Peptides against a protein of PDB entry 7PB4. Designs and how they scored, part 84

Target 1, 105 residues: chain A of PDB entry 7PB4
Amino acid sequence: KMLNIKEYKEKLLSTLGEFLEDHFPLPDRSVKKKKKNIQESSVNLITLHEMLEILINRLFDVPHDPYVKISDSFWPPYVELLLRNGIALRHPEDPTRIRLEAFHQ
Target 2, 218 residues: chain B of PDB entry 7PB4
Amino acid sequence: DALQMAVGYFEKGPIKASQNKDKTLEKHLKTVENVAWKNGLASEEIDILLNIALSGKFGNAVNTRILKCMIPATVISEDSVVKAVSWLCVGKCSGSTKVLFYRWLVAMFDFIDRKEQINLLYGFFFASLQDDALCPYVCHLLYLLTKKENVKPFRVRKLLDLQAKMGMQPHLQALLSLYKFFAPALISVSLPVRKKIYFKNSENLWKTALLAVKQRNR

## One batch from the design tools (peptide)

Design b1_p24_2_s4 (made by RFdiffusion4, then SolubleMPNN; from b1_p24_2, 12 letters changed)
Fold by OpenDDE base, seed 3:
Structure b1_p24_2_s4 (fold): chain B 105 residues (1-105), chain C 218 residues (1-218), chain A 24 residues (1-24)
Amino acid sequence: as target 1 above (105 residues)
Amino acid sequence: as target 2 above (218 residues)
Amino acid sequence: SEKEQLLRLMVEELVILTAEERKL
């Protein structure tokens, strides 16, 4: 039973990864080049897959404080995507923190 | 060969410089149709063409014709099906194309090499039950996919609600019977003992082609 | 969008599976 759940989870993660790459890719780095003047800190944006992984891990590793601080590596459209679809929730007192929805609860 | 050129045309799209774009499109489409119905397509060809049919790259008429000729020589890759389902979510295909896809998926189900990733899409398929045009085919697909772990109380409620709205449809009754088999405690309602599970499969567009595929792979 | 709905469903299932895995 345990092996089956792990294998199933791994397959789901793989499917999710492919889905995210196809449909929710990061913006090409080329678009940032034109507006020269803002010292846009060279913050490497993480993929939506990586963002979800962080959120899922936090949900289960720290269930009493499942919130993740939004870093500069979080592409704002991804944060909005997760929030508007009820996948993530903003912290009621700290808008810079989000958690994954506890779908298992 | 002619098939590779045709697949390559659909993959790369029409070259701007061709004055006879429509004739070229029709030529390549006929090539794909002829090979698919005669011999079936390789898994790689299905992967490419299935994605094209659902991507909205071409018009609905072309997409419909491509999808109708997604006949395997041997197997269909599960990955191709997963990608195809992802395109359904993007909403670039017509409602008629969605219906055709689910019909295709049910018809070709046994030719899909693996089912593990498709089983992970169970929730997506289940959510599509609310579409009246899709419901019969989605019920059939879910009947093929449903495992004990998929039978949840909320899904039972949704199916019963759907039955209350649509009436006792044979396809819905078949799915409910399977749910009751896996989780009898979740379904208190007496389901009529139907000796035969009835899905409208008799009018399968691919019946002749599938018989030919099965004969070649024996 | 249908795309976003699928994303939600996939994440929901992933969370449920992760919870089940951790209970074992």
Scores: peptide ipSAE 0.655, ipTM 0.465, DockQ to the pose 0.575; fails the geometry check
Fold by OpenDDE base, seed 2:
Parts: structure tokens; C-alpha cells; sequence
Structure b1_p24_2_s4 (fold): chain B 105 residues (1-105), chain C 218 residues (1-218), chain A 24 residues (1-24)
């Protein structure tokens, strides 16, 4: 039973990764180069997969405070995507913090 | 050969210079149809053509005809099915194409080489139960896919709510009976003991072709 | 969009599986 859940989870993570790469890729760095004035914010944007991993881990590791602070590595369109679809919730008092929806409750 | 030329046409798209684009398209489509119904298609050909049918590259009429001739010679790659489902999510195909895809998926289920990744799409298929046009075929697919680990309290609630909305449909009862088998404690409702599970005959479109495939693979 | 709906469903399933794994 335990092995089956782990294997199923690993396979789901793999499928999710492929799905995110195909349908929700990060914007190519090349598009930003043409508009001179956007400061090359040297900020390494994380993938949507990495963002979801952070949110899931926080939900289970710190269940009493499941909120993650939005960093500069969070691509704003991904944050909006998660919020718009009810995958994440914004903290009621701090708009810079988001949590994953507790789908297991 | 003629089939490679036809597949290549659909993959690369119409070459700009052909004055008779529609005649060329029809010629290649007929080539694919003829080979598929006579001999079946290779897994690689199905991979290419299935993605094309669901990508929205061509019109609904063409996509429907391509999808109807997705008949395997031997096997269908699971990866092709996963990619196809991803295209369904992009919303570039018609409702009729979605229905046809689920019918195809049920009809061809035994010819898919692996089920591990398809099983991970369980949640996606389950959400499609809310579509009245898809519901009968999705129930059949879920009946084939459902494992004990998929039977969760929230899914039971959703199925019972759906039954309350649409009534005691045979396909929904079949799925609920399977859920009760895996998790009897989650379903307090007495389900009628049906000796035979009846789904809509999704395979009817391919019945002759499926018989031919089974004969070739014996 | 349908892709966004699929994303939600995949995440939902992942959360449920993670919860089950941790109970184990």
C-alpha cells in the first residue's frame, strides 16, 4: 500500500512536470532583451513546478502557518494563475503571503 | 510510401503553393483512412496523427476523420494518450471531438501499452463527469481505471451529488458499484445489485476494426 | 481555461496523495 502511494505520487509529479513544461513554460529570457529599460533583474525565476513544491511542502511541514512569502523568484503571472484558479489563497492580512489550498481537508 | 507522405502532410502542414489544398488534404486523409481500416496504424503514426487531431491545427471535420481512423496495428503508446489528454485541456477541440476521443480511449483501452501514466490522469477524467455529453463515456473509462487508492470521500460525494442531479444512470451505477466494492464504508447507500454492467457501446464505431486488430495480433 | 482546470485537478490529487503518504 505505501509503495503504491509513493510510486503513484512520483509518477504524478513526473506527469505534472511534463504538463507544466508544455503548457506553462517560463518566458524565454530572450524576449526581455529587446526592451532596453527593463533592468535585467538578475532574479532567477523558479518554475511553476518548483513553486508548487514549495507551497505543498509548506502546507504539510508547517500546517499552523502554511503561508509562503512571495519572493522575487516568483513569476507574477504564476502567482496570479494559482490564485485565480483557487489553487492558492492570499493571506487575509498580508498580501505578500500565499498558501496552498488544503484539498485534503 | 503513400502513408508516409500523408502523415508528413498532416505533420508539416499544407505547403503554401498547392492551389488545390482541399483536394490534397482529402487525398491524404483518404490514404490514412484506407491504411488504418485495412491494416491499422503504427504506434508512431498514431502518436503524430492523434496529436494533430486534438491540437486544433485543422478544422473539426478533418480532426473528427483523423480521430476515427486512430486504429492501431498492434499497440498505442501511453505517451500518445497523455499528450492527447493535454491537448483536450487546451480547449482547441470541439465538444464532439472530446466525446469521440473518450469513446476512442475506451474502445482502444486494451491496446494501450501501459496504464501507469493514464492512471495519474484519474482526477482529470473524474472532473469531466460534470459534462453531460462526456459523462457516460467517462464513467466507463473510470470503471476501467479505478483502483482502491482513487476511491476518496470527496469523489464519493461528487458521484452521489451527480446521481441526485441526473438520476440513477446505468453507467453511474456501474461506477458507484465499483467504488462500493473498493470502499464499502464510504457508500452507505444500498445500490441495486446488477448482474451485468452496461455501458454505452463506445466500441461500436470501431467494432469491425477491433475484431481485425485482435485477429492480426493472435 | 481547460489547461488551468487540469492544473488544479493535478495539484488537488498531489495534495491528497501527499497527505496519505504522510499518514503512512
Amino acid sequence: as target 1 above (105 residues)
Amino acid sequence: as target 2 above (218 residues)
Amino acid sequence: SEKEQLLRLMVEELVILTAEERKL
Scores: peptide ipSAE 0.656, ipTM 0.474, DockQ to the pose 0.574; fails the geometry check
Fold by OpenDDE base, seed 5:
Structure b1_p24_2_s4 (fold): chain B 105 residues (1-105), chain C 218 residues (1-218), chain A 24 residues (1-24)
Amino acid sequence: as target 1 above (105 residues)
Amino acid sequence: as target 2 above (218 residues)
Amino acid sequence: SEKEQLLRLMVEELVILTAEERKL
């Protein structure tokens, strides 16, 4: 049973990764080049895959405080995507924190 | 070879499908069709062409023709099917293409090398039951995929609600019977014991092709 | 969208599998 779960999880992660790359890629950096004045905040945006990994890990590693602080590396459209689909929840008292939905519960 | 050139054209060819009148497009499409129906396609060729058919790279007529000739020589990769399902979600394909895909998926189900990842998509397929055009084919697919672990109370409720709306459809009844088999406590309703599970023998567009594939792989 | 629904379902399953893996 254990081996099967791990294998299934790995396959799902791989499938999810490919799905996210194909359908939810980060915006091409090329759009930022034209407008001179926007401070090149060198903030490396993370992929949606990386964002989900952080959220999943936090959910299980810190179950009593499963919330992740929204950093500048979180692309706002991804945050909105997760929230509107009920994949993530915003903290009721702190809008800068989000958690993954506890689907296992 | 001619097939590699044709596949390469679809893979690398113009992003905007020039209209159906492109002689080059028609030539390559006929090449793929001829090989697929005669010999079947390799898993790699299915992977490329199936994704192209569902990506919206070409027009609906071309995509439909490609999808109709997705006949395996031996096996279809599960990964190709998962990628294809991901394209269905992007909404670039027509309703008719979705129907054709589910028909294809049911027809080719036994030729898919693995089912583990497809089984993880159970919830997606189940959600597609709400589409009246897809419902018969999705029921058949779910009948093939359903395990005991998939039979949850909320899904039973959704199926019963769907039956209340659509009536006692044979395909829905078949799926409900399977659900009752796995979880009899969840389905209190007396389902008529249908001895024969009748999914619409949608004359499998691929019936002859599938027989040929089975004969070649014997 | 169907795309977003699939994403939700994949994440849901991933969370469930992760929970099962950690119980083991």
Scores: peptide ipSAE 0.657, ipTM 0.467, DockQ to the pose 0.572
Fold by OpenDDE base, seed 4:
Structure b1_p24_2_s4 (fold): chain B 105 residues (1-105), chain C 218 residues (1-218), chain A 24 residues (1-24)
Amino acid sequence: as target 1 above (105 residues)
Amino acid sequence: as target 2 above (218 residues)
Amino acid sequence: SEKEQLLRLMVEELVILTAEERKL
């Protein structure tokens, strides 16, 4: 049973990864508008896969405070995607924090 | 070979410069069709072409023809099916293509090498029961996939609600009977005892081709 | 969208599996 759950989880993660790459890729960095002077803080955006991993890990590793602070690495459309689909929830008092929905409860 | 050229054409897309795009497309499509119906396709060829058929890269007529010739030589990779399901979600394929895909999936179910990942998509397939056009085929698919662990109270409620809406459909009754078998306590309703489970269009478009595949693999 | 629905379902299942794995 244990081996089966781990194997299924790994397969699901792989499937999810492929799905996210195919259907929710990060925007091509090519839309660097050549506007001159603004310090484009080269914020490395994380993938939706990485974002979900962070959220899942936080949900289980810190169950008493399952919220993750939205960093500049979080692409805003991904945050919105998770929120509008009920995959993530915004902290009631801090809009800069989101948690994964506790689907296991 | 001609098949590799045809698959490569669909994968890479039409070269812009060809004035005879439609003739070239038709030539390659016929090549794929001929090989698929005669010999079946390799798992790798199905992987490529199935994704193309569902990606919306080509028109509905082309996608339909590609999907109709997704006949395995030996096996279909479950990964190909998972990727295909992911494309269904993107909404670039027509409703008719979705129906055809589920028909194909049911028809080819035994030729899929593994079912573990497909079983993880149970919830997605179950959600597709709400589509009246898909419902008969999804019920058949779910009948093939359902394990005891999938039989949850909320799914029972949804099936009963669908039955209330659609009436006592044979495909829905088949699935409910299976659910009752796995979890009799969840289904208080008396279901008619069916000696034979019949799904709509149990005769698939691929019957002849599948017989040929089975004969070649013996 | 169907795409977003699938994403939700996959994440839901992943959370459930993760919870089960951690109970073992």
Scores: peptide ipSAE 0.654, ipTM 0.479, DockQ to the pose 0.566; fails the geometry check

## One batch from the design tools (peptide)

Design b1_p25_1_s1 (made by RFdiffusion4, then SolubleMPNN; from b1_p25_1, 10 letters changed)
Fold by OpenDDE base, seed 2:
Structure b1_p25_1_s1 (fold): chain B 105 residues (1-105), chain C 218 residues (1-218), chain A 25 residues (1-25)
Amino acid sequence: as target 1 above (105 residues)
Amino acid sequence: as target 2 above (218 residues)
Amino acid sequence: DILSQIQGKEERLRLLVEELVILSA
């Protein structure tokens, strides 16, 4: 039973990774934001996969405070995507923090 | 034009050199307020000012006043609403501003030109049901937005859990009744048949203005 | 339509994450 669960989990992780790469890629840097003098803080955006990994890990590693602070590396459309699909929840008192939905509870 | 100067001030920000920044701000704010309540604002003006009100560029008092005068002359662009919601995601606005925005969104719902993109934000609005201050207004918004495709088992569970926590709130009951209408198999609980659905009067702040808008567009 | 495709992708994403979380518990 445990081996089958581990194998299934690994397969699911792989499937999720592939699915995210295919359907939720990072926006190509090629959208020439017109160089107005806003210091292009070249904040490297993280993938949706990396966002989910951070959120999942936080949920299990720190279950009493499962919230992750939204950094500038979090692409806002992906944050919205997670929230609107009930994958993540915003902290009630701190809108800069989000948690993964506790689907296991 | 005084309005163009006022909008331009809010868009570009205060020019550093004015010793009387507060008086200038107040002058421009009053200009926007006066035009908005008398004539309404053009869709382009609403696009600019709505984003400013939610961006956190100005203080809460200013943002609140701007948002209160987001009265259309004719229509509100859906794109303006989507951008506004994106600012809610960034979290630079106060809780009171969020409440006011949802009240505004419900009040102005019929004046939004399209609903296709707003309907895609359904889940974002649904997530905001957990905020006790937003819940009544979000229920009303969701009541206006909900389609059959939005009624999912997990959302039903969340609404029932919320009802268990908050009790039989009229706004929540209204939304649940709509959910039951679209997906009766998902809601086994007998809901009281209410002949009349009652939401909080979100439009009360704009009642006079909304009447004027409707009269201008007849 | 493009919207239906997007919705389908997002629903699938939710299901995948939900299952992953349940299996990780």
Scores: peptide ipSAE 0.557, ipTM 0.585, DockQ to the pose 0.311
Fold by OpenDDE base, seed 1:
Structure b1_p25_1_s1 (fold): chain B 105 residues (1-105), chain C 218 residues (1-218), chain A 25 residues (1-25)
Amino acid sequence: as target 1 above (105 residues)
Amino acid sequence: as target 2 above (218 residues)
Amino acid sequence: DILSQIQGKEERLRLLVEELVILSA
């Protein structure tokens, strides 16, 4: 039973990774070039997969403070995606912090 | 045409060399206001001016005045609304402008030509319920947009949590009642049967204009 | 409808994450 759960979890992680790559890729860097006035913040954007990994890890590693600070590496449309779909929650007092929804509680 | 010159001024922006920039701005703004309140604006004019009002190109006072005169002659393009919502995501507009936009969206809802794309923004609008200033107007908008497929367990939970935090607000009660209508199994709580739905009167700013639009389109 | 497809993708994303969180607990 435990082996089957681990294997299923690994399969689910793989499925999620593939799903995110196919349907929620990072915006092509090419779109940044044409509008001159947005300061090209040289900040490397992280993938939605990496965002979710950070949020999941924080939820389990620090359950008493599961909030992650939104950095410039967090692409705003992906933050909004997580919030509007009930995957993440914004901190009530600090709009720069988000947590993963505690689906297991 | 004076209106075309005014719209063109807002679209292209002020030419740097004009010594009387403020007088020119006011002249063009008054032109737009006068035409909008008298005759309404064409869908193309609304498309241009609505984007300008939300883009942060001008100051908050100017943006507010532009947004207040977004009165259609006949229809508003759904694409204009989608573009406007995209500007809300960029966050260059003030909180007061966001409130005014949602009030405008509710007031002008029937004049929007299509609703398919707006319905896809349901999740975005629902996320805005967390903003206490927006919540009453967002509830009204969601009341207009909500279909059975939008009523999900997690959204029910969020609405109940908002109710627990804010109390039984009339606008939340209206939305919850609609949710219960579409999905009674998701809402075990007995909602008081209100015969009258009370939303904040978002139409008050445009009441006279809306009456005029309805009369012209009869 | 492209937008219905987007909504479907977003709902599927939520379900995948929900399941992953439940399995990680």
Scores: peptide ipSAE 0.570, ipTM 0.528, DockQ to the pose 0.329; fails the geometry check
Fold by OpenDDE base, seed 5:
Structure b1_p25_1_s1 (fold): chain B 105 residues (1-105), chain C 218 residues (1-218), chain A 25 residues (1-25)
Amino acid sequence: as target 1 above (105 residues)
Amino acid sequence: as target 2 above (218 residues)
Amino acid sequence: DILSQIQGKEERLRLLVEELVILSA
């Protein structure tokens, strides 16, 4: 039973990774070229996969404070994507913090 | 044009060399306010100024004043609203600015040219329900946006949990009643039959301005 | 329609994440 769950989890992680790469890639740096005056914050955007990894890890590693501070590396449309789909929640008092939904509870 | 100069000032920012930055800022802000309340602003002017108000380029007091005068002459571009919401995600605006924005969005909802992209932001707005300061206005916005496809089991659960926490708030009851209308099988709880929907601050800060806009566009 | 495709992708994303969280617990 435990082996099957581990294998299934690994398969699910692989499926999620592939799904995110195919359907939710980072915006090409080409969008940065036209609007010169947006401060090209040289901040490397993280992938949606990396965002989810951070959120999942925080949920399990720090269950009493599962909130992650939104950094400039978080692409705003992906933050919105997570929030609008009930994958993440904003902190009620600090809108700069989000947590993963506790689907296991 | 004085308005174009004012908008250009906000767009380009204060030129470093002006000794009297505050007086210049106030002059341009008053110009925008006067035109907005008298005639409304063009969609392009709203696009520029709304983004400025939410970008954190200026202080909260200035941003609040700009946002209060985001009154359309005719229409508001949906793209302007989408861009504005993107700034809410960055978290550079104050809580009071967020409240004002949602109030503005509800007030100006009918003047937004399209709703397709705004409807895609449904879940972003829904996630803001947990903010006690935003909740009444977000409920009103969601009441305007909600379609059958938005009524999901997890959202029903979240609304019921929120009701359990906050009590039977009129704005929450209005939204739940709409959810029950679209998906009666998802809401087993008997909701009180309310003849009137009550949202907080039905008296809009823009009531007089909105009447004027409607009269100009007739 | 493009909207239905987007909604489908987003719902699938939610389900995948939900399942992953449940399996991680």
Scores: peptide ipSAE 0.571, ipTM 0.463, DockQ to the pose 0.308
Fold by OpenDDE base, seed 3:
Formats: C-alpha cells, sequence, structure tokens
Structure b1_p25_1_s1 (fold): chain B 105 residues (1-105), chain C 218 residues (1-218), chain A 25 residues (1-25)
C-alpha cells in the first residue's frame, strides 16, 4: 500500500510538471513589443511550477506561518491565477503575502 | 468630427511637436465628456477609450475623467469589458481607477451586449473580494453574474471567512443569500432574511446619464 | 472558446494541486 502511494505521488508530480510546462509557460521575454515604459525589470521571473513548489514546501515546513512573501520574481498573472482558483489565499492583513490552500485539512 | 479627432488623439497619443500639449489634451477630453454626457458614445469609441483609461497611457486624473465618461449611446461590447479586465491583471492602473471601473461595470451592466465571456471572468472578480475597497462593488457585480455552477464549496468558505473578518455587510449578505439560494446545502448558517438588497445604488455617478440612455433607446 | 479552454485548464490545475497536497500530508 505505501509503495503504491509513493509511486502515485511521483507520477502526479510528473503530471503536474508536464501540465504546467504545456499550459502555463512563462511569457516569452521576446514579446518586447515596443511599449517603452515597461521597465525591463531585470528580475528573473520564476515558473508557475517553482511558485507552487515554494508554496507547497512552506505549507508543510512552516504550518504555523505558511505564508510566502510575493517577490518581484512572481509573475502577477500567475499570482492572480492561484488566488482566483482558490489554490492560494492572500494574507488577511498583508496583501504581499500568500499561502497555499490547506486542502488536507 | 470633433469626437473622432478627440478619440484619435487618445488612441495615437500626443504628437511630440504640439507646443500646447496640455491644452490640446484638455480640449479633446472636454469634447469626449460633452458628447458622452449628451448623446453617449458608440461601442467602438468606448472600446478605444476604455482600453486607454486602464492601460496606464495617461495619468490617473485623465484616466479617471475618461472612465467617468464611458457612457454608451446604445450598447457596450463585451469584448471591451474583457479587455478592460485584462488591464486590471497587469496592475498599471491605480486603486482608485479599479474602484471606479467596478462601479462603472455595475452601473453599465445592463448595457453590455453579451455576458458569456464576462461570466467566464467570475473567478477573477471573486478574487477581487479580498480588496476592501473593491469588495462592495464586486459583491454587487457577482450578485448579477452568479449562476449555480459558480457556487462552489471553496467560494462559500471564502465568503464566510470574509464575513467573519468584515462583519455582516449588506453587500456580502446579499451575495451569500444568492449562494444559499443556488446551493442551500453548502450554507448551513442562518442568514437574516433581509427583504431589501442594499447595494449603494444611490451614489451612482452615472444615474442621470443612464436615465438618458434608457430614454433614447426606448 | 479560448476562455472555456482556460477555465478547463485552471480547474485541472486546482485538482492536481489539491491531490498533491492531500498525498503530501
Amino acid sequence: as target 1 above (105 residues)
Amino acid sequence: as target 2 above (218 residues)
Amino acid sequence: DILSQIQGKEERLRLLVEELVILSA
């Protein structure tokens, strides 16, 4: 029974990774459409996969404060995606912090 | 036409060579305001100007004035609204502009030609409930948009948590009552039977304009 | 419809994350 759960979890992680790469890639930096005033913030954006990994790890590593501070590396549309789908929650007092939904509770 | 010149100015942006850029901007803004309040704007004009108001192309004062005069002659295109919402995701507009947009969206809701794509944005609007400044207007919008399919357990939990934080707000109670109507099994809490849905309609910036639009389209 | 496709993807994303969190507990 335990072996089957571990194998299933590994398969699920792989499926999630592939799903995110296929359907939620980072926006190509090449869409430099000439709109001048978008500060080319030299900030490397993280993938949605990396965002979810950070959020999941924080939920289990620090269950008493499962909130992650939104950095400039967090692409705003993906933050909004997680929030609108109930995957993440905004901190009630600090709008710069989000947590993963505790689906196991 | 003076209106076409004004819309074209906002679309193309200020020509560098104009010595009196501010006077020209004010002239065109007044032209748009005058036509919008007297006759309303065509759907195409609203499409262009609404996008400009939310794009961050101009300053907050100009964007606010443009958004206040987004009064339809007949209808607003759903596509214009979808594009406008997309700008909210980019975060280039001020908080005050977002509030004004949601107020506008609620006020103009009946003049939007279709609702299918707007209904697909339900999750985005629902996420905006977390913004205390937007919450009253978003509740009103969601009250207009909510279908049975939108009433999910996680959204019920979020609304109840929001009620615990903010208290029993009339706009939140209205939305919860609608949720209970569609999915009574998800809301075990006894909601007070409020006979009057109290959305602050009294402070509608467009009340006079909307009456005029309804009279012209009868 | 592109929006319907996006919604389907977003719902699937939620389900995958939900299941992963449940299995990680």
Scores: peptide ipSAE 0.574, ipTM 0.477, DockQ to the pose 0.338

